Peptides against a protein of PDB entry 7C96. Designs and how they scored, part 37

Target 1, 73 residues: chain A of PDB entry 7C96
Amino acid sequence: PVIPDDFRCPISLELMKDPVIVSTGQTYERTCIEKWLQAGHGTCPKTQQTLTSTVLTPNYVLRSLIAQWCEAN

## One batch from the design tools (peptide; aimed at target 1 L13 C32 W36)

Design b2_p30_7_s4 (made by RFdiffusion4, then SolubleMPNN; from b2_p30_7, 10 letters changed)
Fold by OpenDDE base, seed 3:
Structure b2_p30_7_s4 (fold): chain B 73 residues (1-73), chain A 30 residues (1-30)
Amino acid sequence: as target 1 above (73 residues)
Amino acid sequence: SEIEVYEKIMELNRQGKLEEARKLYEEFKA
């Protein structure tokens, strides 16, 4: 089945397994965004906005929605 | 490098070239 765009990481374009929210409100796969930050980048990959924080917040709501979608498909 | 690939993917994504971006990542991880 076709994976909803909102369930895909903006970087990997794959179904997110561990979605996390950055300070700009965008959500990424944890592994992808951590590699981005570790490389010294301080901006949001998608929006190019400067991150006010490097704290990554788990997107539990999205994780749940993805899990439900996977069950149904 | 992986980061360079990420940068290219995001650029393609911003340009709306999603299929090309997806193909690039798949080729990279293979």
Scores: peptide ipSAE 0.421, ipTM 0.857, DockQ to the pose 0.953
OpenDDE base, seeds 1, 2, 4, 5: peptide ipSAE 0.420, 0.396, 0.410, 0.416; ipTM 0.854, 0.848, 0.850, 0.853

Design b2_p30_8 (made by RFdiffusion4)
Pose (drawn by RFdiffusion4):
Structure b2_p30_8 (pose): chain A 73 residues (1-73), chain P 30 residues (1-30)
Amino acid sequence: as target 1 above (73 residues)
Amino acid sequence: PSPGHVGLAGMTPEDIAALQERWNEALEEL
C-alpha cells in the first residue's frame, strides 16, 4: 500500500479518481473542490490564493500517471 | 504535458491540519 503523495488530494488525503486543476495550478479531487466552491469559498484551498475562474479542468496527464501506477500495484 | 501542482508537495503537518480544519468548517456550511 505504498501510495505516492503526489497522487493524493490535499483535502481527501486519498488517491485521486477524478483529479481537476483550478486556476492557481493546484489539483484536487473533483468532489472535494466542488464542495469547497459550493460552501461559498472562492479560494484555492491549499494556497488561500483567490481564484480567477470557477472552471475545473481535468488533469488528464495525472489521470494517466495514476492509472499507470494502479495497474502495476 | 506537465501535471502541474499535485498532492502534498510543499505542505507541512501544520499546513495540512489547518487545511483540514478549514475543510471541516466548509462542510458545516452545507

Design b2_p30_8_s1 (made by RFdiffusion4, then SolubleMPNN; from b2_p30_8, 14 letters changed)
Fold by OpenDDE base, seed 2:
Structure b2_p30_8_s1 (fold): chain B 73 residues (1-73), chain A 30 residues (1-30)
Amino acid sequence: as target 1 above (73 residues)
Amino acid sequence: ASPGDTGLKGLTEEDIEELLKKYEEALEKL
C-alpha cells in the first residue's frame, strides 16, 4: 500500500516510527532530526526557519494514526 | 512530508538552502 505523505519523514522519506515536532511545527523522525541537530544545524530542514528551541515534542496523535494505518494495511 | 519532496537526508544546511532557493525562484516566475 502507498504510504500517506503525512506519515513520511521529510528527511528520510520513510514511514515515521517516532515522529517528533520541532518549534516550527514540522514533524520529523526523531533519529533524523536529532542527527541534523547534532551536526550543528539550528534551522528547520524543510522550512529553513531558525528553531526557537531544540526541544523535540513527540507527536502522539500522528504516532497513533500511523499505528492504526499499519494495522489496517 | 508533502507531495514533491525530494528528500533531505544527507544534505547539508547549505545544500537545503540552495535547493529551497531554487524552488522559490521557480515559483516567482509563475
Scores: peptide ipSAE 0.051, ipTM 0.525, DockQ to the pose 0.068
OpenDDE base, seeds 1, 3, 4, 5: peptide ipSAE 0.030, 0.025, 0.044, 0.030; ipTM 0.537, 0.544, 0.520, 0.495

Design b2_p30_8_s2 (made by RFdiffusion4, then SolubleMPNN; from b2_p30_8, 13 letters changed)
Fold by OpenDDE base, seed 4:
Structure b2_p30_8_s2 (fold): chain B 73 residues (1-73), chain A 30 residues (1-30)
Amino acid sequence: as target 1 above (73 residues)
Amino acid sequence: ASPGDVGLKGLSKEDIEEIQKRYKEALEKL
């Protein structure tokens, strides 16, 4: 079925498996955003806002929602 | 985009293309 846009990473455009939240509040697939940060970028890929921190917080709520969606579909 | 947004919310086709281009260029520097 069609993957909800809410569950797709702004970078990979694929269903997120390990979604993480950056300081701007935006969510990305962990592997994607880690590569971005490793490249020396300190901005949010989606919003271009400057990140106040490089800490990545797991988006447990979204992960759960995605899991539930996958189970139902 | 607003803080707290998830996925492709608020993004136009052009926005997505820009993000993809930006990301690609970033990885080329690795």
Scores: peptide ipSAE 0.659, ipTM 0.890, DockQ to the pose 0.552
OpenDDE base, seeds 1, 2, 3, 5: peptide ipSAE 0.656, 0.656, 0.658, 0.655; ipTM 0.888, 0.888, 0.889, 0.888

Design b2_p30_8_s3 (made by RFdiffusion4, then SolubleMPNN; from b2_p30_8, 13 letters changed)
Fold by OpenDDE base, seed 5:
Structure b2_p30_8_s3 (fold): chain B 73 residues (1-73), chain A 30 residues (1-30)
Amino acid sequence: as target 1 above (73 residues)
Amino acid sequence: ASPGDTGLKGLTEEDIKAIQEQYEEALKKL
């Protein structure tokens, strides 16, 4: 089935399994954004904005929505 | 793109390609 764009990581382009929110409010797959930060980058891949924090907040709402979608499809 | 968005919303094919390229370059530094 066609995966909704809302559920795809801007980096991996795949269905997010562990979505996390960065300081800009954008959401990424945890492993992808962690590697980006580890490489020394401090910007949001999607918006190019400078991150005010490197804290990654789990997006439980999106995770739940994705789980519901997976169950229905 | 606007803050608060999720997924590929608001991204053009060119935007996606740019993200991929930048990410690949970043990984070379690991």
Scores: peptide ipSAE 0.662, ipTM 0.899, DockQ to the pose 0.540
OpenDDE base, seeds 1, 2, 3, 4: peptide ipSAE 0.049, 0.220, 0.239, 0.031; ipTM 0.574, 0.737, 0.731, 0.529; seed 3 fails the geometry check

Design b2_p30_8_s4 (made by RFdiffusion4, then SolubleMPNN; from b2_p30_8, 14 letters changed)
Fold by OpenDDE base, seed 2:
Structure b2_p30_8_s4 (fold): chain B 73 residues (1-73), chain A 30 residues (1-30)
Amino acid sequence: as target 1 above (73 residues)
Amino acid sequence: ASPGDVGLKGLSEEDIKAIQKLYEEALKKL
């Protein structure tokens, strides 16, 4: 089945397992964005905006939606 | 907007390469 775009990481382009939100409001797979930040980047890959914080907030709602989608498909 | 859309085209060559590397690494684990 077709994976909703909002369920895919902008970096890996794959279904997210551990989605996290950055300061710009964009959501990424945790491992992907962590590697991006660890490489010394301080911007949002999707929007190119400078991150006001490197804190990653779990997107619990999206995580649940993805889990539900996976169970149904 | 969808993942991998035109938004990434505004990145520097260095940033694009970095993202490409992350993408490739992610693919190896699928």
Scores: peptide ipSAE 0.191, ipTM 0.704, DockQ to the pose 0.127
OpenDDE base, seeds 1, 3, 4, 5: peptide ipSAE 0.184, 0.178, 0.174, 0.173; ipTM 0.704, 0.698, 0.694, 0.692

